# Ledger of designs, part 4: peptides against a protein of PDB entry 7K3S

Target 1, 60 residues: chain A of PDB entry 7K3S
Amino acid sequence: MEELSGKPLSYAEKEKLKEKLAFLKKEYSRTLARLQRAKRAEKAKNSKKAIEDGVPQPEA

## One batch from the design tools (peptide; aimed at target 1 K39 E42 K43 K45)

Design b1_p10_4_s2 (made by RFdiffusion4, then SolubleMPNN; from b1_p10_4, 7 letters changed)
Fold by OpenDDE base, seed 1:
Structure b1_p10_4_s2 (fold): chain B 60 residues (1-60), chain A 10 residues (1-10)
Amino acid sequence: as target 1 above (60 residues)
Amino acid sequence: AVETSETYSE
């Protein structure tokens, strides 16, 4: 295990990393919300098509 | 500055 024998990060460097992490968490949450919306929209389209095609929707 | 790419939601 190479101990990363780097000098301890300054307070300012730690705060900059916290800001970057908060940004990445926000972008992750935004992307996840888009994915979940797309998945719900796809299910709603497939459900409408299956009703139109006379296929009984399996009750979930 | 963390450049916030304003990806507009279609």
Scores: peptide ipSAE 0.097, ipTM 0.721, DockQ to the pose 0.025
OpenDDE base, seeds 2, 3, 4, 5: peptide ipSAE 0.087, 0.050, 0.079, 0.080; ipTM 0.711, 0.633, 0.697, 0.704

Design b1_p10_4_s3 (made by RFdiffusion4, then SolubleMPNN; from b1_p10_4, 6 letters changed)
Fold by OpenDDE base, seed 3:
Structure b1_p10_4_s3 (fold): chain B 60 residues (1-60), chain A 10 residues (1-10)
Amino acid sequence: as target 1 above (60 residues)
Amino acid sequence: VVERSDTFTE
């Protein structure tokens, strides 16, 4: 068993890691929301094309 | 409020 003989993290190192984790979670959530918005916008564009290609233009 | 570290160093 490799003893993960890493020195115990100081309180300050643990708090710095908690802050970094909170930041990364916030950036992940922001990026995910952007991705979900982009995917919804793409689906909305594809549904508009399907309506335009399916309506017979009235012959003038 | 000083958050308590869960690391007790003996």
Scores: peptide ipSAE 0.092, ipTM 0.732, DockQ to the pose 0.008
OpenDDE base, seeds 1, 2, 4, 5: peptide ipSAE 0.081, 0.083, 0.088, 0.070; ipTM 0.715, 0.717, 0.726, 0.687

Design b1_p10_4_s4 (made by RFdiffusion4, then SolubleMPNN; from b1_p10_4, 7 letters changed)
Fold by OpenDDE base, seed 4:
Structure b1_p10_4_s4 (fold): chain B 60 residues (1-60), chain A 10 residues (1-10)
Amino acid sequence: as target 1 above (60 residues)
Amino acid sequence: PVERSDTYTV
């Protein structure tokens, strides 16, 4: 197995990669929070429908 | 303080 000993990254390249990684981690956390909120909203909609179908509307 | 890298690319 050839060790892919690529040329050592410069300081500036390493800092740029750290910035990209920090950005990606932030976007991941934002997306995860959005997904979790959507899943909670779906569950809340399904529970409301189950209550409305389970209570006979009092006939007027 | 200026951050220094232990690795210099030549």
Scores: peptide ipSAE 0.118, ipTM 0.739, DockQ to the pose 0.008
OpenDDE base, seeds 1, 2, 3, 5: peptide ipSAE 0.089, 0.094, 0.101, 0.083; ipTM 0.708, 0.716, 0.710, 0.705; seed 5 fails the geometry check

Design b1_p10_5 (made by RFdiffusion4)
Pose (drawn by RFdiffusion4):
Structure b1_p10_5 (pose): chain A 60 residues (1-60), chain P 10 residues (1-10)
Amino acid sequence: as target 1 above (60 residues)
Amino acid sequence: VKLGLEEKEV
């Protein structure tokens, strides 16, 4: 399911690698998706296809 | 999320 990224890292290095870069990767693709979908749908109501989003965290 | 753009139906 998950991917084990960061073998030779100590406790703190690994803590920072997982939590920080995962938060950043999530919010990168997250904010990009929110605004990109809002852009295409508002200009013209088009047939949407696919998005991996599921649980929203009150974000606008 | 709203951008405030004009909406058109297709």

Design b1_p10_5_s1 (made by RFdiffusion4, then SolubleMPNN; from b1_p10_5 with E7V)
Fold by OpenDDE base, seed 3:
Structure b1_p10_5_s1 (fold): chain B 60 residues (1-60), chain A 10 residues (1-10)
Amino acid sequence: as target 1 above (60 residues)
Amino acid sequence: VKLGLEVKEV
């Protein structure tokens, strides 16, 4: 088990890590936007159910 | 983006 703990990362390794971090940041932002959309959609569904349960159906 | 995991075997 060579302790790579002291070897400076090559330029190529640093650029590969930068690309990986940029990808992870993009997927995080995409996931966060989906979560925020889902939370807004859930609130909108709950508000629609509260309106439907609060409208007296016209007796026909 | 291919996440190349170069697993260097020990």
Scores: peptide ipSAE 0.100, ipTM 0.709, DockQ to the pose 0.012
OpenDDE base, seeds 1, 2, 4, 5: peptide ipSAE 0.097, 0.088, 0.082, 0.095; ipTM 0.719, 0.704, 0.692, 0.715

Design b1_p10_5_s2 (made by RFdiffusion4, then SolubleMPNN; from b1_p10_5 with E6P E7V)
Fold by OpenDDE base, seed 5:
Structure b1_p10_5_s2 (fold): chain B 60 residues (1-60), chain A 10 residues (1-10)
Amino acid sequence: as target 1 above (60 residues)
Amino acid sequence: VKLGLPVKEV
């Protein structure tokens, strides 16, 4: 068993780590929301194209 | 936000 004998993080180092984790969680949530919006926009484009290709354009 | 790691010189 290699004891991960890392010196116990100081209070300030623990608070800095919590701040980093909170920032990372926020950026992850923002990126996930962008991805979900992009997937919805792609689904809306394919559904509109399927409706436009399924409506017989009145030939002149 | 630049989250620097404190480098303690050993």
Scores: peptide ipSAE 0.088, ipTM 0.710, DockQ to the pose 0.011
OpenDDE base, seeds 1, 2, 3, 4: peptide ipSAE 0.069, 0.027, 0.053, 0.063; ipTM 0.674, 0.518, 0.637, 0.659

Design b1_p10_5_s3 (made by RFdiffusion4, then SolubleMPNN; from b1_p10_5 with E7T K8R)
Fold by OpenDDE base, seed 5:
Structure b1_p10_5_s3 (fold): chain B 60 residues (1-60), chain A 10 residues (1-10)
Amino acid sequence: as target 1 above (60 residues)
Amino acid sequence: VKLGLETREV
């Protein structure tokens, strides 16, 4: 059994890890918001195509 | 945010 002899992280190292985790959570939330916006935009494009293909062009 | 672990050389 390899002892996970990770020296106990100093207070400064623990605070640095908390900052890194807070940053990663923020970037995750931004990426998720972009994905949700892209999915809404795709649905809106499909709805516009369904309206444009469903309106008979007035014969000139 | 700088993503570095300063490895102390032992």
Scores: peptide ipSAE 0.090, ipTM 0.712, DockQ to the pose 0.010
OpenDDE base, seeds 1, 2, 3, 4: peptide ipSAE 0.088, 0.078, 0.084, 0.074; ipTM 0.704, 0.689, 0.702, 0.660

Design b1_p10_5_s4 (made by RFdiffusion4, then SolubleMPNN; from b1_p10_5, 3 letters changed)
Fold by OpenDDE base, seed 1:
Structure b1_p10_5_s4 (fold): chain B 60 residues (1-60), chain A 10 residues (1-10)
Amino acid sequence: as target 1 above (60 residues)
Amino acid sequence: VKLGLPVKEL
């Protein structure tokens, strides 16, 4: 277990890392919400086509 | 937002 024997980060460096982490968490959540919206839109497209083609939807 | 870490020049 290599102990990361670096000098302790200053208060200002820790706050910058917290800000970066908060930003990355926000961008992750935004990307996840876009992915979930895309999957819902794809499911809704496929359901409309299966109704048009007269194929019974498998109950979810 | 450019969250630049200060690059300390060696």
Scores: peptide ipSAE 0.088, ipTM 0.699, DockQ to the pose 0.011
OpenDDE base, seeds 2, 3, 4, 5: peptide ipSAE 0.051, 0.087, 0.083, 0.082; ipTM 0.620, 0.714, 0.705, 0.705

Design b1_p10_6 (made by RFdiffusion4)
Pose (drawn by RFdiffusion4):
Structure b1_p10_6 (pose): chain A 60 residues (1-60), chain P 10 residues (1-10)
Amino acid sequence: as target 1 above (60 residues)
Amino acid sequence: VKLGLKEKEP
């Protein structure tokens, strides 16, 4: 399910690699998706296809 | 999320 990224990292290095870069990867694709979908839907109401979003964390 | 753009119906 998950991917084991970071074999030769100590406790702190691994802690920072998972938590920081996962938060950043999430919010990168997250904010990009919220605004990109709002842009296309507001200019013209088009038939949406796919998004992996599910649980929202009150974000606008 | 709203950008405030003009909406058009299909």

Design b1_p10_6_s1 (made by RFdiffusion4, then SolubleMPNN; from b1_p10_6 with K6E E7V)
Fold by OpenDDE base, seed 1:
Structure b1_p10_6_s1 (fold): chain B 60 residues (1-60), chain A 10 residues (1-10)
Amino acid sequence: as target 1 above (60 residues)
Amino acid sequence: VKLGLEVKEP
């Protein structure tokens, strides 16, 4: 096990890492919400087309 | 948010 024998991070460096982590969590959540919206929009397009084509929707 | 770690070397 290479002990990461680096000097302990200063208070300021730890706060900068917390800020970066909070930013990354926010961007992750935004990307996830976009993906979920895209999947819902795709399902809604497919359901409208299947109703128009007279194909019975499988009840989910 | 500036994503830089300014590592000031001593």
Scores: peptide ipSAE 0.105, ipTM 0.728, DockQ to the pose 0.011
OpenDDE base, seeds 2, 3, 4, 5: peptide ipSAE 0.090, 0.103, 0.086, 0.090; ipTM 0.711, 0.722, 0.699, 0.709

Design b1_p10_6_s2 (made by RFdiffusion4, then SolubleMPNN; from b1_p10_6, 3 letters changed)
Fold by OpenDDE base, seed 1:
Structure b1_p10_6_s2 (fold): chain B 60 residues (1-60), chain A 10 residues (1-10)
Amino acid sequence: as target 1 above (60 residues)
Amino acid sequence: VKLGLPVREP
């Protein structure tokens, strides 16, 4: 185990890291919401096409 | 927003 034998981060450095973490969590959540929307749009496209093609959708 | 990382001094 490399003990992180560095000087303890100052209060200001810890707050900057908290801000960075909050920003990254926000960008992650935004990206996840985009992915979920894309998957829903794909399912809706496939469902509309299968109805148009007369193929019974499996109720899942 | 440019969040600066702590500069590691050498």
Scores: peptide ipSAE 0.114, ipTM 0.746, DockQ to the pose 0.012
OpenDDE base, seeds 2, 3, 4, 5: peptide ipSAE 0.082, 0.078, 0.085, 0.099; ipTM 0.695, 0.688, 0.704, 0.725

Design b1_p10_6_s3 (made by RFdiffusion4, then SolubleMPNN; from b1_p10_6 with K6P E7V)
Fold by OpenDDE base, seed 4:
Structure b1_p10_6_s3 (fold): chain B 60 residues (1-60), chain A 10 residues (1-10)
Amino acid sequence: as target 1 above (60 residues)
Amino acid sequence: VKLGLPVKEP
């Protein structure tokens, strides 16, 4: 087992890592919200096509 | 083991 004998991170290095993690969490949340919006929009488009192809127009 | 709160350096 290689002991991860890395020097202990300074206070400044730990704060820089916290800032990077906060940024990555924010970008992840934005990307997830876009994906969820795209999936809802796709479902709404597919539901409209299924109604239009599934109703015989009454010949008047 | 007392976890010291990180002291903000000035």
Scores: peptide ipSAE 0.061, ipTM 0.659, DockQ to the pose 0.008
OpenDDE base, seeds 1, 2, 3, 5: peptide ipSAE 0.011, 0.009, 0.052, 0.078; ipTM 0.426, 0.397, 0.619, 0.683; seed 5 fails the geometry check

Design b1_p10_6_s4 (made by RFdiffusion4, then SolubleMPNN; from b1_p10_6 with E7V)
Fold by OpenDDE base, seed 1:
Structure b1_p10_6_s4 (fold): chain B 60 residues (1-60), chain A 10 residues (1-10)
Amino acid sequence: as target 1 above (60 residues)
Amino acid sequence: VKLGLKVKEP
């Protein structure tokens, strides 16, 4: 196991890593919310079309 | 937002 025997990160470097992590978590949450909205919109389109086509929706 | 670590080389 190569211990990455790098010098301990300074306080300022640790705070910059925390800032990066917070940004990445925010962008992840935004992307997840977009994906969930897209999936809901797809289900709503499919249900509307199946009602229009006279196909009984399976009750979920 | 430009999130950079400035590595100051010695």
Scores: peptide ipSAE 0.106, ipTM 0.718, DockQ to the pose 0.011
OpenDDE base, seeds 2, 3, 4, 5: peptide ipSAE 0.097, 0.097, 0.104, 0.100; ipTM 0.707, 0.705, 0.716, 0.711

Design b1_p10_7 (made by RFdiffusion4; failed a check: a repeat of another design)
Pose (drawn by RFdiffusion4):
Structure b1_p10_7 (pose): chain A 60 residues (1-60), chain P 10 residues (1-10)
Amino acid sequence: as target 1 above (60 residues)
Amino acid sequence: VKLGLEEKEV
């Protein structure tokens, strides 16, 4: 399911690698997706296809 | 999320 990224990292290095870069990767694709979807749907109501979003964290 | 753009039907 998950991917084991970071073999030779100590406790703190690994802690920072997973938590920080995962938060950043999530919010990168997250904010990009919220605004990109709002942009295309508001200009013209088009047939949406796919998005991996599921649990929202009150974000606008 | 709203951008305030005009909406059109297709």

Design b1_p10_7_s1 (made by RFdiffusion4, then SolubleMPNN; from b1_p10_7 with E7V E9D)
Fold by OpenDDE base, seed 3:
Parts: sequence; C-alpha cells; structure tokens
Structure b1_p10_7_s1 (fold): chain B 60 residues (1-60), chain A 10 residues (1-10)
Amino acid sequence: as target 1 above (60 residues)
Amino acid sequence: VKLGLEVKDV
C-alpha cells in the first residue's frame, strides 16, 4: 500500500475532487427536496383519509 | 458528470 498520506494532491486532482463534491452536494439537495415533498404528500394523504373516515356516507 | 474513479491497483 503506497501511503498517499504525504503527497499533496495536484491542482487537477483537487479540481476533480471539487467537481465530485459539487455533484454530491447537488444530488444530496435534490434527494432532500424529494424527501421533504414525500413527507408533505404523506401528511396530505393522512389528512384526506381522516376526512373520509369522518364523513358519514349518506345511506342510499 | 463521469465520476472517474481511477482505482490504482495496489
């Protein structure tokens, strides 16, 4: 195992890592926004079920 | 974005 622990990353390697980090941050933010939307949609569905169970169906 | 993982075989 060549211990890379002492070699400074080249400028190109640093820029490649910055690009990877920017991509991961973007995908994280997208996933978080999707999760927040899903949680809001779940709350809205649960509220709709609570209204449907609370309305006495008119007997036909 | 192509995440080039250059895995150097150790």
Scores: peptide ipSAE 0.104, ipTM 0.714, DockQ to the pose 0.012
OpenDDE base, seeds 1, 2, 4, 5: peptide ipSAE 0.099, 0.096, 0.090, 0.101; ipTM 0.716, 0.712, 0.704, 0.719

Design b1_p10_7_s2 (made by RFdiffusion4, then SolubleMPNN; from b1_p10_7, 3 letters changed)
Fold by OpenDDE base, seed 5:
Structure b1_p10_7_s2 (fold): chain B 60 residues (1-60), chain A 10 residues (1-10)
Amino acid sequence: as target 1 above (60 residues)
Amino acid sequence: VKLGLPVKDV
């Protein structure tokens, strides 16, 4: 049993880790929102083309 | 949500 007896993190180290986690969560959420917008834009482009080609769109 | 840090009594 490897005791992960990591030295107790100081208050400053804990706050630095919280800040890093908050930053990473913010960048993840921003990236996810961009990806979702890109996927919606691609779907909208494909749907416009399929309407022009006379193909009945399945209602979303 | 108040994140209380555990105070260790020394």
Scores: peptide ipSAE 0.062, ipTM 0.655, DockQ to the pose 0.009
OpenDDE base, seeds 1, 2, 3, 4: peptide ipSAE 0.024, 0.028, 0.062, 0.022; ipTM 0.492, 0.511, 0.654, 0.360

Design b1_p10_7_s3 (made by RFdiffusion4, then SolubleMPNN; from b1_p10_7 with E7V)
Fold by OpenDDE base, seed 3:
Structure b1_p10_7_s3 (fold): chain B 60 residues (1-60), chain A 10 residues (1-10)
Amino acid sequence: as target 1 above (60 residues)
Amino acid sequence: VKLGLEVKEV
């Protein structure tokens, strides 16, 4: 088990890590936007159910 | 983006 703990990362390794971090940041932002959309959609569904349960159906 | 995991075997 060579302790790579002291070897400076090559330029190529640093650029590969930068690309990986940029990808992870993009997927995080995409996931966060989906979560925020889902939370807004859930609130909108709950508000629609509260309106439907609060409208007296016209007796026909 | 291919996440190349170069697993260097020990």
Scores: peptide ipSAE 0.100, ipTM 0.709, DockQ to the pose 0.012
OpenDDE base, seeds 1, 2, 4, 5: peptide ipSAE 0.097, 0.088, 0.082, 0.095; ipTM 0.719, 0.704, 0.692, 0.715

Design b1_p10_7_s4 (made by RFdiffusion4, then SolubleMPNN; from b1_p10_7 with E6P E7V)
Fold by OpenDDE base, seed 5:
Structure b1_p10_7_s4 (fold): chain B 60 residues (1-60), chain A 10 residues (1-10)
Amino acid sequence: as target 1 above (60 residues)
Amino acid sequence: VKLGLPVKEV
């Protein structure tokens, strides 16, 4: 068993780590929301194209 | 936000 004998993080180092984790969680949530919006926009484009290709354009 | 790691010189 290699004891991960890392010196116990100081209070300030623990608070800095919590701040980093909170920032990372926020950026992850923002990126996930962008991805979900992009997937919805792609689904809306394919559904509109399927409706436009399924409506017989009145030939002149 | 630049989250620097404190480098303690050993």
Scores: peptide ipSAE 0.088, ipTM 0.710, DockQ to the pose 0.011
OpenDDE base, seeds 1, 2, 3, 4: peptide ipSAE 0.069, 0.027, 0.053, 0.063; ipTM 0.674, 0.518, 0.637, 0.659

Design b1_p10_8 (made by RFdiffusion4)
Pose (drawn by RFdiffusion4):
Structure b1_p10_8 (pose): chain A 60 residues (1-60), chain P 10 residues (1-10)
Amino acid sequence: as target 1 above (60 residues)
Amino acid sequence: PEKSKKPKYE
């Protein structure tokens, strides 16, 4: 399911690699998706296809 | 497709 990224990292290095870069990767694709979908749907109501979003964290 | 007269997300 998950991917084991970061073999030779100590406790703190690994802690920072997973938590920080995962939060950043999530919010990168997250904010990009929220605004990109709002853009296309508002200009013209088009047939949406796919998004991996599921649990929202009150974000606007 | 229906279009918005005032789109906020341009």

Design b1_p10_8_s1 (made by RFdiffusion4, then SolubleMPNN; from b1_p10_8, 3 letters changed)
Fold by OpenDDE base, seed 1:
Structure b1_p10_8_s1 (fold): chain B 60 residues (1-60), chain A 10 residues (1-10)
Amino acid sequence: as target 1 above (60 residues)
Amino acid sequence: PERSKNPKYL
């Protein structure tokens, strides 16, 4: 067993890491929701253009 | 001193 040759993190350091992880998870979720909305908006823009250009929309 | 099992005191 490799003994992790580092001093164990204090309670305060562990709580600070938990706060950072909670923040990063929130930012990730917000960014993912933005990306998903952008992809849907792009699909909706492309569908409107293809209707205007007289191209049959594949129902998917 | 008994090592507290509570993470607050580790």
Scores: peptide ipSAE 0.061, ipTM 0.592, DockQ to the pose 0.007
OpenDDE base, seeds 2, 3, 4, 5: peptide ipSAE 0.059, 0.057, 0.054, 0.042; ipTM 0.633, 0.576, 0.576, 0.567

Design b1_p10_8_s2 (made by RFdiffusion4, then SolubleMPNN; from b1_p10_8, 4 letters changed)
Fold by OpenDDE base, seed 5:
Structure b1_p10_8_s2 (fold): chain B 60 residues (1-60), chain A 10 residues (1-10)
Amino acid sequence: as target 1 above (60 residues)
Amino acid sequence: PERSPNPKYL
């Protein structure tokens, strides 16, 4: 077993990593929310197009 | 107040 006996991180290094992790979690959540919104918008566009293609144009 | 370095550039 290679003990990854890295030197213990200082308090300042741990706080810096916590700040980075909090930032990355925030950006992940924002990106996920954008993706979910985009997928919902795409489904709504495709449903409108399917209705428009499925309405027989009234023969004049 | 020293602005904490932006985590985007650290």
Scores: peptide ipSAE 0.123, ipTM 0.725, DockQ to the pose 0.014
OpenDDE base, seeds 1, 2, 3, 4: peptide ipSAE 0.064, 0.066, 0.076, 0.071; ipTM 0.623, 0.625, 0.645, 0.620

Design b1_p10_8_s3 (made by RFdiffusion4, then SolubleMPNN; from b1_p10_8, 4 letters changed)
Fold by OpenDDE base, seed 3:
Structure b1_p10_8_s3 (fold): chain B 60 residues (1-60), chain A 10 residues (1-10)
Amino acid sequence: as target 1 above (60 residues)
Amino acid sequence: PERSENPKYL
């Protein structure tokens, strides 16, 4: 059993890890919000096409 | 020496 005696992270390393985690969480939330907006926009486009393809154009 | 759980001394 190799001792995973990784030296205890220094206070500075722990704070740097917390900052990285906070940044990653922020970027994740931003990306998720963009994805959710894109998915809503795609559904709105598909619903418009379904209405446009379902209305028989009045033959002029 | 009591290892202070204070992150300043970890």
Scores: peptide ipSAE 0.063, ipTM 0.615, DockQ to the pose 0.007
OpenDDE base, seeds 1, 2, 4, 5: peptide ipSAE 0.056, 0.057, 0.056, 0.057; ipTM 0.590, 0.596, 0.587, 0.596

Design b1_p10_8_s4 (made by RFdiffusion4, then SolubleMPNN; from b1_p10_8, 4 letters changed)
Fold by OpenDDE base, seed 4:
Structure b1_p10_8_s4 (fold): chain B 60 residues (1-60), chain A 10 residues (1-10)
Amino acid sequence: as target 1 above (60 residues)
Amino acid sequence: AERSKNPKYL
């Protein structure tokens, strides 16, 4: 058992860590939304190219 | 009232 023998964080240190965590969660959500948009854009590009090349689209 | 040790509220 690693004893968490660290000095208890002050109220101010805890609030500062909560702010950092909230910021990190917001940036994660923004990055995830960008990734999902990029994946949708690539799928839409590939489907347009397959129609242009006369390749039968797999029926959904 | 616990005095917040937050410098913004001292």
Scores: peptide ipSAE 0.078, ipTM 0.682, DockQ to the pose 0.008
OpenDDE base, seeds 1, 2, 3, 5: peptide ipSAE 0.070, 0.067, 0.070, 0.052; ipTM 0.658, 0.657, 0.671, 0.595

## One batch from the design tools (peptide; aimed at target 1 L9)

Design b1_p11_1_s1 (made by RFdiffusion4, then SolubleMPNN; its pose is not in this set)
Fold by OpenDDE base, seed 2:
Structure b1_p11_1_s1 (fold): chain B 60 residues (1-60), chain A 11 residues (1-11)
Amino acid sequence: as target 1 above (60 residues)
Amino acid sequence: EEEKRKELEEQ
């Protein structure tokens, strides 16, 4: 087993990694929320078009 | 802060 005996990260390096992880988690959550809003908006657009076109909505 | 104190006590 190659010992991944890398030198322990300094406190400052660990804190910088924690900040990067917090930022990435925030941007992930924002992107996920944007994707979910887009999918809901597409479903709502398709449902409105189906009413206008006189097509029976599939009951959910 | 607490993690910084532990690292100073281990030196």
Scores: peptide ipSAE 0.047, ipTM 0.666, DockQ to the pose 0.000
OpenDDE base, seeds 1, 3, 4, 5: peptide ipSAE 0.046, 0.042, 0.041, 0.046; ipTM 0.666, 0.653, 0.654, 0.661

Design b1_p11_1_s2 (made by RFdiffusion4, then SolubleMPNN; its pose is not in this set)
Fold by OpenDDE base, seed 1:
Structure b1_p11_1_s2 (fold): chain B 60 residues (1-60), chain A 11 residues (1-11)
Amino acid sequence: as target 1 above (60 residues)
Amino acid sequence: KEEEERERKEK
């Protein structure tokens, strides 16, 4: 078992890692919200177009 | 305030 021979992280290094993790979680949530908005907009566009074109919507 | 609390924990 290779002991992870890393010096114990200081308090400041641990807080810096928590800040980085909080930032990454925020950017992930923003990206998900953008993706979900894009998928809803695409579904709404396709629904409006299929009503206009007289084509039955595939029930999702 | 948040920066001053960091500096207090580095001492």
Scores: peptide ipSAE 0.029, ipTM 0.555, DockQ to the pose 0.000
OpenDDE base, seeds 2, 3, 4, 5: peptide ipSAE 0.023, 0.028, 0.021, 0.025; ipTM 0.524, 0.558, 0.524, 0.527

Design b1_p11_1_s3 (made by RFdiffusion4, then SolubleMPNN; its pose is not in this set)
Fold by OpenDDE base, seed 1:
Structure b1_p11_1_s3 (fold): chain B 60 residues (1-60), chain A 11 residues (1-11)
Amino acid sequence: as target 1 above (60 residues)
Amino acid sequence: EEEEKRKREEE
């Protein structure tokens, strides 16, 4: 087992890592919300088109 | 803030 012979992270280094993690979680949540909105918009577009084309919607 | 100050005085 290679002991992780890394010096213990200082308080300032730990806070900087927490801030980076909080930022990454925020950007992930924004991207996920954008993707979910895009998927809902495509489903709504396909639903309107299939009603216009007289094609039965697949039940979700 | 106070906990950061205390750790900087122990280094």
Scores: peptide ipSAE 0.047, ipTM 0.653, DockQ to the pose 0.000
OpenDDE base, seeds 2, 3, 4, 5: peptide ipSAE 0.041, 0.043, 0.040, 0.039; ipTM 0.641, 0.647, 0.644, 0.633

Design b1_p11_1_s4 (made by RFdiffusion4, then SolubleMPNN; its pose is not in this set)
Fold by OpenDDE base, seed 4:
Structure b1_p11_1_s4 (fold): chain B 60 residues (1-60), chain A 11 residues (1-11)
Amino acid sequence: as target 1 above (60 residues)
Amino acid sequence: EEEERRRREEE
C-alpha cells in the first residue's frame, strides 16, 4: 500500500488537481441539468397520457 | 493570484 501520505503536493500538482475538479464540477452540472430536464419531460408525458386515458390528474 | 505571489516569495 504505497505511501501517498508523506509529501506535500507541488504547486503544479495542486493546479492540475484544481483543473480536474473544475472539469468534474462542469460535467456534474451538465448531467444534473440533463436529469432534471428528463424528469420534467417524463412528468409532462405521464400527464398527457392520464388525460387521454380519462384518469384524474393527481395534484403534485 | 495569491498562491502565485507566495511562490515567487519562496524562490
Scores: peptide ipSAE 0.050, ipTM 0.654, DockQ to the pose 0.000
OpenDDE base, seeds 1, 2, 3, 5: peptide ipSAE 0.043, 0.046, 0.041, 0.047; ipTM 0.632, 0.632, 0.633, 0.660

Design b1_p11_2 (made by RFdiffusion4)
Pose (drawn by RFdiffusion4):
Structure b1_p11_2 (pose): chain A 60 residues (1-60), chain P 11 residues (1-11)
Amino acid sequence: as target 1 above (60 residues)
Amino acid sequence: AALERLEKALA
């Protein structure tokens, strides 16, 4: 399911690698997706296809 | 040392 990224990292290095870079990767693809979808749907109501979003965290 | 561990981890 998950991917084990960061073998030779100590406790703190690994803690920071997972938590910080995962938050950043999520919010990168997250904010990009919220605005990109709002942009295409508002200009013209088009048939949407796919998005991996599921649980929203009150974001606008 | 920390940078070397990070580079190995990313490779």

Design b1_p11_2_s1 (made by RFdiffusion4, then SolubleMPNN; from b1_p11_2, 5 letters changed)
Fold by OpenDDE base, seed 3:
Structure b1_p11_2_s1 (fold): chain B 60 residues (1-60), chain A 11 residues (1-11)
Amino acid sequence: as target 1 above (60 residues)
Amino acid sequence: RSKERLEEALK
């Protein structure tokens, strides 16, 4: 096992990594929320089509 | 804006 004897990260490097991690977590959460909304919108479109195909259009 | 500030802070 090569000990990755990388020099201990400075306090400033640790804080930069925490900020990067917080940003990435925020972007992940935004992306996940967009995906969840897209999946809900797709289900809502499919249910609306299933209702529309089941409603006899009034012959004008 | 927020991403640019982080990219600038990470340089």
Scores: peptide ipSAE 0.091, ipTM 0.741, DockQ to the pose 0.087
OpenDDE base, seeds 1, 2, 4, 5: peptide ipSAE 0.085, 0.086, 0.077, 0.091; ipTM 0.735, 0.736, 0.720, 0.740

